# Peptides against a protein of PDB entry 2XVC: the designs that were tried, part 19

Target 1, 50 residues: chain A of PDB entry 2XVC
Amino acid sequence: ITERELLDYIVNNGGFLDIEHFSKVYGVEKQEVVKLLEALKNKGLIAVES

## One batch from the design tools (peptide; made by RFdiffusion4, then SolubleMPNN)

Design b2_p15_3_s3 (from b2_p15_3, 6 letters changed)
Fold by OpenDDE base, seed 3:
Structure b2_p15_3_s3 (fold): chain B 50 residues (1-50), chain A 15 residues (1-15)
Amino acid sequence: as target 1 above (50 residues)
Amino acid sequence: AEITEDSKLKIKVLV
């Protein structure tokens, strides 16, 4: 999954992301999702609110 | 909050 695809998912899902759920549905390793989110956060493209 | 594999997150997209 690309960063853009993950961003699109987050927007389409109202900003909510359950990493375990996402991993099961989309077949992406949980560690990879965490890595992508950290990259997006470090780039200033997302803010993790809770 | 730290992002972990067990996280359920609310995210603000800033693009």
Scores: peptide ipSAE 0.754, ipTM 0.918, DockQ to the pose 0.888
Fold by OpenDDE base, seed 5:
Structure b2_p15_3_s3 (fold): chain B 50 residues (1-50), chain A 15 residues (1-15)
Amino acid sequence: as target 1 above (50 residues)
Amino acid sequence: AEITEDSKLKIKVLV
């Protein structure tokens, strides 16, 4: 999965992301999702609110 | 909040 695809998913899901659920549905390792989110956060493209 | 493998997150996209 690309950073852009993850961003699109987050927007389309109303900003909510359950990493365990996402991993099971899309077949992406949980640690990879965390890595992508950290990259997006470090680039200032997302803010984690809760 | 902290991003971990068991996180259920609310995220704001800033693009």
Scores: peptide ipSAE 0.753, ipTM 0.918, DockQ to the pose 0.880
Fold by OpenDDE base, seed 2:
Structure b2_p15_3_s3 (fold): chain B 50 residues (1-50), chain A 15 residues (1-15)
Amino acid sequence: as target 1 above (50 residues)
Amino acid sequence: AEITEDSKLKIKVLV
């Protein structure tokens, strides 16, 4: 999954992301999702609110 | 909070 695809998913899901659920549905490793989120956060593209 | 594999997150997209 690309960063843009993950961003689009987050927006389309109302800002909510359940990493376990996402991993199961989309076949992406949980550690990969974490890595992508950290990258997005470090780039200032997302803020993790809770 | 930190991002972990078991996280259920609320995220603001800033793009």
Scores: peptide ipSAE 0.753, ipTM 0.917, DockQ to the pose 0.873
Fold by OpenDDE base, seed 1:
Structure b2_p15_3_s3 (fold): chain B 50 residues (1-50), chain A 15 residues (1-15)
Amino acid sequence: as target 1 above (50 residues)
Amino acid sequence: AEITEDSKLKIKVLV
């Protein structure tokens, strides 16, 4: 999954992301989702609110 | 909060 694809998912899901759920549905390893999110956060492309 | 494998997150996209 690309960063842009993950961003699109987050937007389309109202900003909510359950990493376990996402991993199960889309077949992306949980650690990969965490890695992508950390990259996005470090680039200033997302803010984790809760 | 820290992002972990068991996180359920609310995220603001800043793009």
Scores: peptide ipSAE 0.753, ipTM 0.918, DockQ to the pose 0.878

Design b2_p15_3_s4 (from b2_p15_3, 6 letters changed)
Fold by OpenDDE base, seed 4:
Structure b2_p15_3_s4 (fold): chain B 50 residues (1-50), chain A 15 residues (1-15)
Amino acid sequence: as target 1 above (50 residues)
Amino acid sequence: AEITEDGVYKIKVLT
């Protein structure tokens, strides 16, 4: 999965991402999902709500 | 998704 594909998923999912669920459904390791999120954040494309 | 004025997507992440 690419950064863009992950971003598109999040947008289409109402701006929500359950990493555990996503990992199970799409077969992407949680570590990889986190890595992609960090890349998106570092590029200034996303901000994670606390 | 919620978008800021400068075009940043604000997202909610659950682990």
Scores: peptide ipSAE 0.415, ipTM 0.787, DockQ to the pose 0.109
Fold by OpenDDE base, seed 3:
Structure b2_p15_3_s4 (fold): chain B 50 residues (1-50), chain A 15 residues (1-15)
Amino acid sequence: as target 1 above (50 residues)
Amino acid sequence: AEITEDGVYKIKVLT
């Protein structure tokens, strides 16, 4: 999965991401999802709500 | 979700 695909998923999911659920459904390792999120954050595209 | 004034998309993440 690409950064763009992950971002599109989050947007279409109302801005919400359940890493555990996403990992199970899409077969992507949790650490890979986290790496993609970190990349998106570092590029200034997203911010994670506390 | 929400978009900040500087165009950042704020998301909620559950681990």
Scores: peptide ipSAE 0.410, ipTM 0.781, DockQ to the pose 0.110
Fold by OpenDDE base, seed 5:
Structure b2_p15_3_s4 (fold): chain B 50 residues (1-50), chain A 15 residues (1-15)
Amino acid sequence: as target 1 above (50 residues)
Amino acid sequence: AEITEDGVYKIKVLT
């Protein structure tokens, strides 16, 4: 999965991401999801709500 | 999803 694909998923999912659920459903390791999120954050594309 | 004026997506991450 790419950063863009993950972002698209999150947008289509109402801005919500359950890492555990996503990992199980899409077969992506949790650490990979976190890595992609960090990349998106570092690029200024996302901000995690409090 | 919610997007700010500067194009940042506000994401709620659950664990």
Scores: peptide ipSAE 0.417, ipTM 0.790, DockQ to the pose 0.109
Fold by OpenDDE base, seed 2:
Structure b2_p15_3_s4 (fold): chain B 50 residues (1-50), chain A 15 residues (1-15)
Amino acid sequence: as target 1 above (50 residues)
Amino acid sequence: AEITEDGVYKIKVLT
């Protein structure tokens, strides 16, 4: 999965990402999802809310 | 998702 694909998923999912669920459904390791999120954040494309 | 004026997506992430 690419950064853009992940971002599109999140946007289409109402701005929500359940990493565990996503990992199970799409077969992407949690670590990989986190790395993609970090990349998106570092590029200023996303901000993670608590 | 909330989108800021500078195009940043504010998202909720659950682990």
Scores: peptide ipSAE 0.413, ipTM 0.786, DockQ to the pose 0.110

Design b2_p15_4_s1 (from b2_p15_4 with V1M R4K R12K)
Fold by OpenDDE base, seed 4:
Structure b2_p15_4_s1 (fold): chain B 50 residues (1-50), chain A 15 residues (1-15)
Amino acid sequence: as target 1 above (50 residues)
Amino acid sequence: MKLKIKVTEKGKEYL
């Protein structure tokens, strides 16, 4: 999965992301999801609220 | 881990 694809998922899911659920459904390692989120955050594309 | 994420205006432009 790409950063763009993850960002698109977040938008279409109302901003909610369950890392455990996402990992299981899409077959992406949890650490990879976290890495992508950190990249999005560092680029100023997202902010984690809670 | 369950997260709530804000997509910034910059993020919206990225899409």
Scores: peptide ipSAE 0.766, ipTM 0.932, DockQ to the pose 0.896
Fold by OpenDDE base, seed 3:
Structure b2_p15_4_s1 (fold): chain B 50 residues (1-50), chain A 15 residues (1-15)
Amino acid sequence: as target 1 above (50 residues)
Amino acid sequence: MKLKIKVTEKGKEYL
């Protein structure tokens, strides 16, 4: 999965991301999801609110 | 871990 694909998912899911759920559904390791989130955050594309 | 994420205007442009 790419950064863009994850970002698109987040938007389409109302800004909510359940890392556990996402990992199970899409077969992506949790650490990979976190890595992608950190990349998105560092690029100024997202902010984690809660 | 359940997160609420804000997509910035820059992020929206990225899509």
Scores: peptide ipSAE 0.766, ipTM 0.932, DockQ to the pose 0.891
Fold by OpenDDE base, seed 5:
Structure b2_p15_4_s1 (fold): chain B 50 residues (1-50), chain A 15 residues (1-15)
Amino acid sequence: as target 1 above (50 residues)
Amino acid sequence: MKLKIKVTEKGKEYL
């Protein structure tokens, strides 16, 4: 999965992301999801609210 | 872990 694909998922999911669920459904390691989120955040594309 | 994420205007433009 790419940064763009993850961002698109977040948008289409109303801003919600369950890392555990996402990992299971898409077969992506949890640490990889976190890595992508950090990249998105560092680029100013997202902010984690809670 | 469940997160609530804000997509910035920059993020929306990125798509």
Scores: peptide ipSAE 0.766, ipTM 0.932, DockQ to the pose 0.897
Fold by OpenDDE base, seed 2:
Order: structure tokens, then C-alpha cells, then sequence
Structure b2_p15_4_s1 (fold): chain B 50 residues (1-50), chain A 15 residues (1-15)
């Protein structure tokens, strides 16, 4: 999964992301999801609220 | 872990 694909998922999911659920459904390692989120955050594309 | 994420205007432009 790319950064753009994850960002699109987040938008289409109302901003909610369950890392555990996402990992199981999409077959992406939890650490990879976190890596992508860190990249999105560092680029100023997202902010984690809670 | 369940997160609530804000997509910035920059992020929206990226889509």
C-alpha cells in the first residue's frame, strides 16, 4: 500500500483508522501502517488527533 | 489501536 492509498482510505473512513483491523483486513504489517502514517505526518498531510 | 486522524488541506490536495 502507498501513502496515497492509505490517505485515501483515511478520508473515506471519516478520518478513523484502526491499525489492528486495517492490518488484518488488508494484510499490511502494523509497523508498515505506522511507517506510512509517520510519512504522511512528516509531510504535513495528516495530524493524529487521538 | 484506533486513531482519529485529521487530513490537512495539503493532504486533501494530495488526493
Amino acid sequence: as target 1 above (50 residues)
Amino acid sequence: MKLKIKVTEKGKEYL
Scores: peptide ipSAE 0.766, ipTM 0.932, DockQ to the pose 0.894

Design b2_p15_4_s2 (from b2_p15_4, 4 letters changed)
Fold by OpenDDE base, seed 5:
Structure b2_p15_4_s2 (fold): chain B 50 residues (1-50), chain A 15 residues (1-15)
Amino acid sequence: as target 1 above (50 residues)
Amino acid sequence: MKLKIKITEKGKEYL
């Protein structure tokens, strides 16, 4: 999965992301999901609220 | 881990 695809998922999911669930459904390692989130955050595209 | 993510204005522009 790409940064863009993860961003699209977050938007389409109302801003919610369950890393455990996402990992299981999409077959992506949790550390890879975190890596993508960090990239999005560092680019100023997202902010983690809770 | 469940997260609530805000898409910034920059993020919206990126879309």
Scores: peptide ipSAE 0.745, ipTM 0.923, DockQ to the pose 0.916
Fold by OpenDDE base, seed 1:
Structure b2_p15_4_s2 (fold): chain B 50 residues (1-50), chain A 15 residues (1-15)
Amino acid sequence: as target 1 above (50 residues)
Amino acid sequence: MKLKIKITEKGKEYL
């Protein structure tokens, strides 16, 4: 999965992301999801609120 | 782990 695909998912899911759930559904390792989130955050595209 | 994420204006522009 790409950064763009993850961003689209977050938007379409109302800003909510369950890493465990996402990993299971999309077959993406949890550490890869975290890596993508870090990239999105570092690019200023997202902010983690809680 | 469940997260709540805000899309920034920059993020919205990227979409």
Scores: peptide ipSAE 0.745, ipTM 0.923, DockQ to the pose 0.911
Fold by OpenDDE base, seed 2:
Structure b2_p15_4_s2 (fold): chain B 50 residues (1-50), chain A 15 residues (1-15)
Amino acid sequence: as target 1 above (50 residues)
Amino acid sequence: MKLKIKITEKGKEYL
């Protein structure tokens, strides 16, 4: 999964992301999801609210 | 872990 694909998913999911669920459903390691989130955050594209 | 993510204006432009 790319950063863009994850961003699209987040948008389409109303801004909510369950890392455990996402990992299980899409077959992406949890640490990889976190890595992508950190990349998006570092680029100023997202902010984690809770 | 359930997160609430805000897409910034910059992020929206990226879409």
Scores: peptide ipSAE 0.745, ipTM 0.923, DockQ to the pose 0.913
Fold by OpenDDE base, seed 4:
Structure b2_p15_4_s2 (fold): chain B 50 residues (1-50), chain A 15 residues (1-15)
Amino acid sequence: as target 1 above (50 residues)
Amino acid sequence: MKLKIKITEKGKEYL
């Protein structure tokens, strides 16, 4: 999965992301999901609220 | 781990 695809998923899911759920459904390692989130955050595209 | 994420204006432009 790409950064763009993850961002699109988050938007379509109302801003919510369950890393465990996402990993199981999409077959992406949890550490990879975290890596993508950190990239999005560092680019100023997202902010983690909780 | 469940997260709530805000899409910034820059993020919206990226879409």
Scores: peptide ipSAE 0.745, ipTM 0.923, DockQ to the pose 0.913

Design b2_p15_5_s1 (from b2_p15_5, 8 letters changed)
Fold by OpenDDE base, seed 4:
Structure b2_p15_5_s1 (fold): chain B 50 residues (1-50), chain A 15 residues (1-15)
Amino acid sequence: as target 1 above (50 residues)
Amino acid sequence: MIDENGKYKIKLIEK
């Protein structure tokens, strides 16, 4: 999965991301999802709230 | 820190 694809998913999902759910549905390793999010955050493209 | 077992609300920064 690419950063752009992950961003598109996030937008289409109302901004919500459950990493475990995403991993199970799309077959992407949880650590890979985290890696992509960290990259996006570091680039200043997203803000992460918990 | 982003937890691999976490649930998050993500905001896109466009400007």
Scores: peptide ipSAE 0.758, ipTM 0.913, DockQ to the pose 0.863
Fold by OpenDDE base, seed 2:
Structure b2_p15_5_s1 (fold): chain B 50 residues (1-50), chain A 15 residues (1-15)
Amino acid sequence: as target 1 above (50 residues)
Amino acid sequence: MIDENGKYKIKLIEK
């Protein structure tokens, strides 16, 4: 999965992301999802809140 | 810190 694909998913999901759920549904390792999010955050493209 | 088991609300930053 690319950063762009993850961004698109997030937008389409109303901004909400359940990492464990996403991992199970799309077959992406949880650590990979985190890695992508961290990259996006570091690039200043997203803000993450819990 | 982003947790592997976290549930998050993500905001896209428009610059």
Scores: peptide ipSAE 0.759, ipTM 0.914, DockQ to the pose 0.926
Fold by OpenDDE base, seed 1:
Structure b2_p15_5_s1 (fold): chain B 50 residues (1-50), chain A 15 residues (1-15)
Amino acid sequence: as target 1 above (50 residues)
Amino acid sequence: MIDENGKYKIKLIEK
């Protein structure tokens, strides 16, 4: 999965992301999802809130 | 730090 694809999913999901759920549904390793999110955050493209 | 088992609200920042 690419950064753009992940961003599109996030937008389409109202901004919510459950990493474990996403991993199970799309077959992407959780560590890869985290890696992509960290990259996006470091680029200043997203803010992550908990 | 982003947790592998976390649930988050993500905000996109327009540039």
Scores: peptide ipSAE 0.759, ipTM 0.915, DockQ to the pose 0.920
Fold by OpenDDE base, seed 5:
Structure b2_p15_5_s1 (fold): chain B 50 residues (1-50), chain A 15 residues (1-15)
Amino acid sequence: as target 1 above (50 residues)
Amino acid sequence: MIDENGKYKIKLIEK
């Protein structure tokens, strides 16, 4: 999965992301999802809230 | 820090 694909998913999902759920549904390793999110955050493209 | 088991609300930032 690419950064752009992850962004598109986030937008289409109303901004919500459950990493465990996403990993199970799309077959992407959790650490890969985290890696992409960290990259997006470091680029200043997203803010992450919990 | 982003956790592998986290549930998040993500906001896109417009530059």
Scores: peptide ipSAE 0.759, ipTM 0.915, DockQ to the pose 0.888

Design b2_p15_5_s2 (from b2_p15_5, 7 letters changed)
Fold by OpenDDE base, seed 3:
Structure b2_p15_5_s2 (fold): chain B 50 residues (1-50), chain A 15 residues (1-15)
Amino acid sequence: as target 1 above (50 residues)
Amino acid sequence: MISEDGKYKIKLIEK
């Protein structure tokens, strides 16, 4: 999965991301999802709220 | 820090 694909998912999901759920549905390792999110955050493309 | 077991609300930043 690419950063762009993850971004598209996030937008299509109303901005919400459940990493465990995403991992199960799309077969992507949770650590990979986190890696992509961190990259997006570091690039200033997303803000993450919890 | 982003957790592998986390649930997040994400805002896109337009630049």
Scores: peptide ipSAE 0.765, ipTM 0.915, DockQ to the pose 0.909
Fold by OpenDDE base, seed 1:
Structure b2_p15_5_s2 (fold): chain B 50 residues (1-50), chain A 15 residues (1-15)
Amino acid sequence: as target 1 above (50 residues)
Amino acid sequence: MISEDGKYKIKLIEK
């Protein structure tokens, strides 16, 4: 999965992301999702709220 | 830090 694809999913999901759920649905390892999110955050493209 | 078990609200930053 690409960063752009992950961003599209996030937008389409109202900004909410459950990493466990995403991993199960799309078959992407959780660590890979985290890696992509960290990259996006470091690029200043997203803000992550918890 | 983003956790593998996390549930997050994400905001896209424009420009």
Scores: peptide ipSAE 0.765, ipTM 0.914, DockQ to the pose 0.889
Fold by OpenDDE base, seed 4:
Structure b2_p15_5_s2 (fold): chain B 50 residues (1-50), chain A 15 residues (1-15)
Amino acid sequence: as target 1 above (50 residues)
Amino acid sequence: MISEDGKYKIKLIEK
């Protein structure tokens, strides 16, 4: 999965992301999802709230 | 810190 694809998913899902759920549904390793999010955050493209 | 078991609300920074 690419950063752009992940961003599109986030937008389509109302901004919500459950990493475990996403991993199970799309077959992407959880650590890979975290890696992509960290990259997007470091680039200043997203803000992560919990 | 982003956790592998986390549930988040993501905000896009478009500017």
Scores: peptide ipSAE 0.764, ipTM 0.914, DockQ to the pose 0.877
Fold by OpenDDE base, seed 5:
Structure b2_p15_5_s2 (fold): chain B 50 residues (1-50), chain A 15 residues (1-15)
Amino acid sequence: as target 1 above (50 residues)
Amino acid sequence: MISEDGKYKIKLIEK
């Protein structure tokens, strides 16, 4: 999965992301999802709220 | 820090 694809998912999902759920549904390792999110955050494209 | 077990609300940042 690419950064752009993850962004599209986030937008289409109302901004919500459950990493474990996403991992199970799309078959992407949780660590890879985190890596992509960190990259997006570091680029200043997203803000992450816990 | 983003956790592998986390559930998040993501905001896109616009200029």
Scores: peptide ipSAE 0.765, ipTM 0.914, DockQ to the pose 0.868

Design b2_p15_5_s3 (from b2_p15_5, 7 letters changed)
Fold by OpenDDE base, seed 3:
Structure b2_p15_5_s3 (fold): chain B 50 residues (1-50), chain A 15 residues (1-15)
Amino acid sequence: as target 1 above (50 residues)
Amino acid sequence: SLSEDGKYKIKLIEK
């Protein structure tokens, strides 16, 4: 999965991301999802709220 | 850092 694909998913999901859920549904390792999120965050493309 | 078991609200940043 690419950063762009993850971004598109996030947008399409109303901005919500459940990492474990995403991992299960799309077959992407949780650590990979986190890695992509961190990259997007570090690039200043997203803000993450918990 | 982010948690592998986290649930997040993500905001896109417009530049």
Scores: peptide ipSAE 0.757, ipTM 0.909, DockQ to the pose 0.903
Fold by OpenDDE base, seed 5:
Structure b2_p15_5_s3 (fold): chain B 50 residues (1-50), chain A 15 residues (1-15)
Amino acid sequence: as target 1 above (50 residues)
Amino acid sequence: SLSEDGKYKIKLIEK
């Protein structure tokens, strides 16, 4: 999965992301999802709330 | 840093 694909998923999902759920549904390792999110955050494209 | 078991609300920055 690419950063753009993850970003599109986030937008289409109303901004919500459950990493474990996403990993199970799309077959992407949790560590890879985190890596992509960190990249998006570091580029200033997203803000993350928990 | 972000957690592998986290649930997040994400906002797009458009500036």
Scores: peptide ipSAE 0.755, ipTM 0.908, DockQ to the pose 0.874
Fold by OpenDDE base, seed 4:
Structure b2_p15_5_s3 (fold): chain B 50 residues (1-50), chain A 15 residues (1-15)
Amino acid sequence: as target 1 above (50 residues)
Amino acid sequence: SLSEDGKYKIKLIEK
């Protein structure tokens, strides 16, 4: 999955992301999802709230 | 750092 595809999912999901749920549905390893999010955050493209 | 077990609310900055 690309950073752009992940961003599209986030937008379509109302800004919410459950790492485990996403991993199960899309077959992407949880560590890969985290890696993509960290990259997006470090680029200043997203803000993350828990 | 982010958690592999995390549930997050994400805001796009895009600027």
Scores: peptide ipSAE 0.756, ipTM 0.909, DockQ to the pose 0.874
Fold by OpenDDE base, seed 2:
Structure b2_p15_5_s3 (fold): chain B 50 residues (1-50), chain A 15 residues (1-15)
Amino acid sequence: as target 1 above (50 residues)
Amino acid sequence: SLSEDGKYKIKLIEK
C-alpha cells in the first residue's frame, strides 16, 4: 500500500483509522500501517489524534 | 509514537 492509497482510505472513512481493523481487512501488517502514518505525519501531511 | 493497536482520528493538513 502506498501513502496516497492510505490517505484515500482515511478520507473515505471519515478520517478514522483502526489499525487492527485495517490490517485484517486489507492484509497489511500493522507495523506497515504505522510506518506509513508516521511518514505522513513527519511530512506534515496529517495530524493524528487518539 | 503510534501504536499498532491504535484507533485514530486523522486530519489532513491542506495548508
Scores: peptide ipSAE 0.756, ipTM 0.908, DockQ to the pose 0.890

Design b2_p15_5_s4 (from b2_p15_5, 7 letters changed)
Fold by OpenDDE base, seed 1:
Structure b2_p15_5_s4 (fold): chain B 50 residues (1-50), chain A 15 residues (1-15)
Amino acid sequence: as target 1 above (50 residues)
Amino acid sequence: MISEDGKYKIKKIEK
């Protein structure tokens, strides 16, 4: 999965992301999802809230 | 810090 694809998913999912759920459904390692999110955050494209 | 087991609300920031 690419940064763009993950971003699109987030947008289409109303901004919500459950990393474990996403990992299981889409077959992406959780660590990879985190890496992509960190990249998006560092580029100023997303803000992450918990 | 983003956790592998986290559930997040993510806002898109448009520049």
Scores: peptide ipSAE 0.680, ipTM 0.874, DockQ to the pose 0.922
Fold by OpenDDE base, seed 3:
Structure b2_p15_5_s4 (fold): chain B 50 residues (1-50), chain A 15 residues (1-15)
Amino acid sequence: as target 1 above (50 residues)
Amino acid sequence: MISEDGKYKIKKIEK
């Protein structure tokens, strides 16, 4: 999965991301999802709120 | 820090 694909998913999901859920549904390792999110955050493309 | 077990609300920042 690419950063852009993850970003598109987030937008389509109303801005919400459950990493465990995403991992199960799309077959992406949780660590990979975190890696992509950190990259997006570091680039200033997303703001993450818990 | 982003957790593997986390649930997040994410806002896209326009540049």
Scores: peptide ipSAE 0.693, ipTM 0.881, DockQ to the pose 0.923
Fold by OpenDDE base, seed 5:
Structure b2_p15_5_s4 (fold): chain B 50 residues (1-50), chain A 15 residues (1-15)
Amino acid sequence: as target 1 above (50 residues)
Amino acid sequence: MISEDGKYKIKKIEK
């Protein structure tokens, strides 16, 4: 999965992301999802809140 | 910090 694909998923999912759930559904390692999110955040493309 | 166990609300930032 690419950064852009993850971003598109987030937008299409109303801005919500459950990393555990996403990992199970899409077969992506949780650490990879975190890596992509950190990249998006560092680029200033997303803000993350819990 | 983003956690592997986290559930998040993400906001897209437009520059």
Scores: peptide ipSAE 0.680, ipTM 0.872, DockQ to the pose 0.899
Fold by OpenDDE base, seed 2:
Structure b2_p15_5_s4 (fold): chain B 50 residues (1-50), chain A 15 residues (1-15)
Amino acid sequence: as target 1 above (50 residues)
Amino acid sequence: MISEDGKYKIKKIEK
């Protein structure tokens, strides 16, 4: 999965992301999702709230 | 810090 694809998913999901759920549904390793999010955050493209 | 077990609300989405 690319950063763009993850962003598109997040937008389509109302801005919400459950990493465990996403991993199970889309077959992406949780650490990979985290890596992508960290990259997006570090680039200033997203803000992450829990 | 982003956790593998986390549920998040993402803001300021730029694409």
Scores: peptide ipSAE 0.686, ipTM 0.884, DockQ to the pose 0.765

Design b2_p15_6_s1 (from b2_p15_6 with H4K Y12L)
Fold by OpenDDE base, seed 3:
Structure b2_p15_6_s1 (fold): chain B 50 residues (1-50), chain A 15 residues (1-15)
Amino acid sequence: as target 1 above (50 residues)
Amino acid sequence: MKLKIKVTEKGLEYL
């Protein structure tokens, strides 16, 4: 899973992301999802609202 | 953990 793919998923999912659900469905470790989110955030591509 | 993510203008342009 790439940063772009995760970003695309977030957009297509209305901005909602359930890390546990995503991990189970896409076979990506939770820590990897968090790592990708941090990268997206640091690049100014996303902001965590809640 | 369920999160609500805001995609910035930069993020939208990135896609």
Scores: peptide ipSAE 0.779, ipTM 0.937, DockQ to the pose 0.909
Fold by OpenDDE base, seed 2:
Structure b2_p15_6_s1 (fold): chain B 50 residues (1-50), chain A 15 residues (1-15)
Amino acid sequence: as target 1 above (50 residues)
Amino acid sequence: MKLKIKVTEKGLEYL
């Protein structure tokens, strides 16, 4: 999964992301999801609210 | 872990 694909998922899911659920459904390691989120955050594309 | 994420205007433009 790419950063863009994850960002698109987040938008389409109303901003909600369950990392464990996402990992199970899409077969992406939890640490990889976190890595992508950190990249998105560092680029100023997202902010984690809770 | 369940997160609530704000997508910035820059993020929306990125799509």
Scores: peptide ipSAE 0.779, ipTM 0.937, DockQ to the pose 0.915
Fold by OpenDDE base, seed 1:
Structure b2_p15_6_s1 (fold): chain B 50 residues (1-50), chain A 15 residues (1-15)
Amino acid sequence: as target 1 above (50 residues)
Amino acid sequence: MKLKIKVTEKGLEYL
């Protein structure tokens, strides 16, 4: 999965992301999801609210 | 882990 694909998922899911659920459904390692989120955050594309 | 994420204006423009 790419950063863009993850961002698109987040937008289409109302900003909610369950890392465990996402990992299971899309076959992406949890640590990879976190890495992608950190990249998105560092690029100023997202902010983690809670 | 469940997160609530805000997509910034920059993020929306990226899509």
Scores: peptide ipSAE 0.779, ipTM 0.937, DockQ to the pose 0.913
Fold by OpenDDE base, seed 4:
Structure b2_p15_6_s1 (fold): chain B 50 residues (1-50), chain A 15 residues (1-15)
Amino acid sequence: as target 1 above (50 residues)
Amino acid sequence: MKLKIKVTEKGLEYL
């Protein structure tokens, strides 16, 4: 999965992301999801609220 | 881990 694909998922899911759920459904390692989120955050594309 | 994420204006432009 790409950064863009993850960002698109977040938007379509109302901003909510369950890392464990996402990992199981899409077959992406949890550490990879975290890495993509950190990249999105560092680029100023997202902010984690809670 | 369940997260609530804010997509910035810059993020929306990226899409």
Scores: peptide ipSAE 0.779, ipTM 0.937, DockQ to the pose 0.916

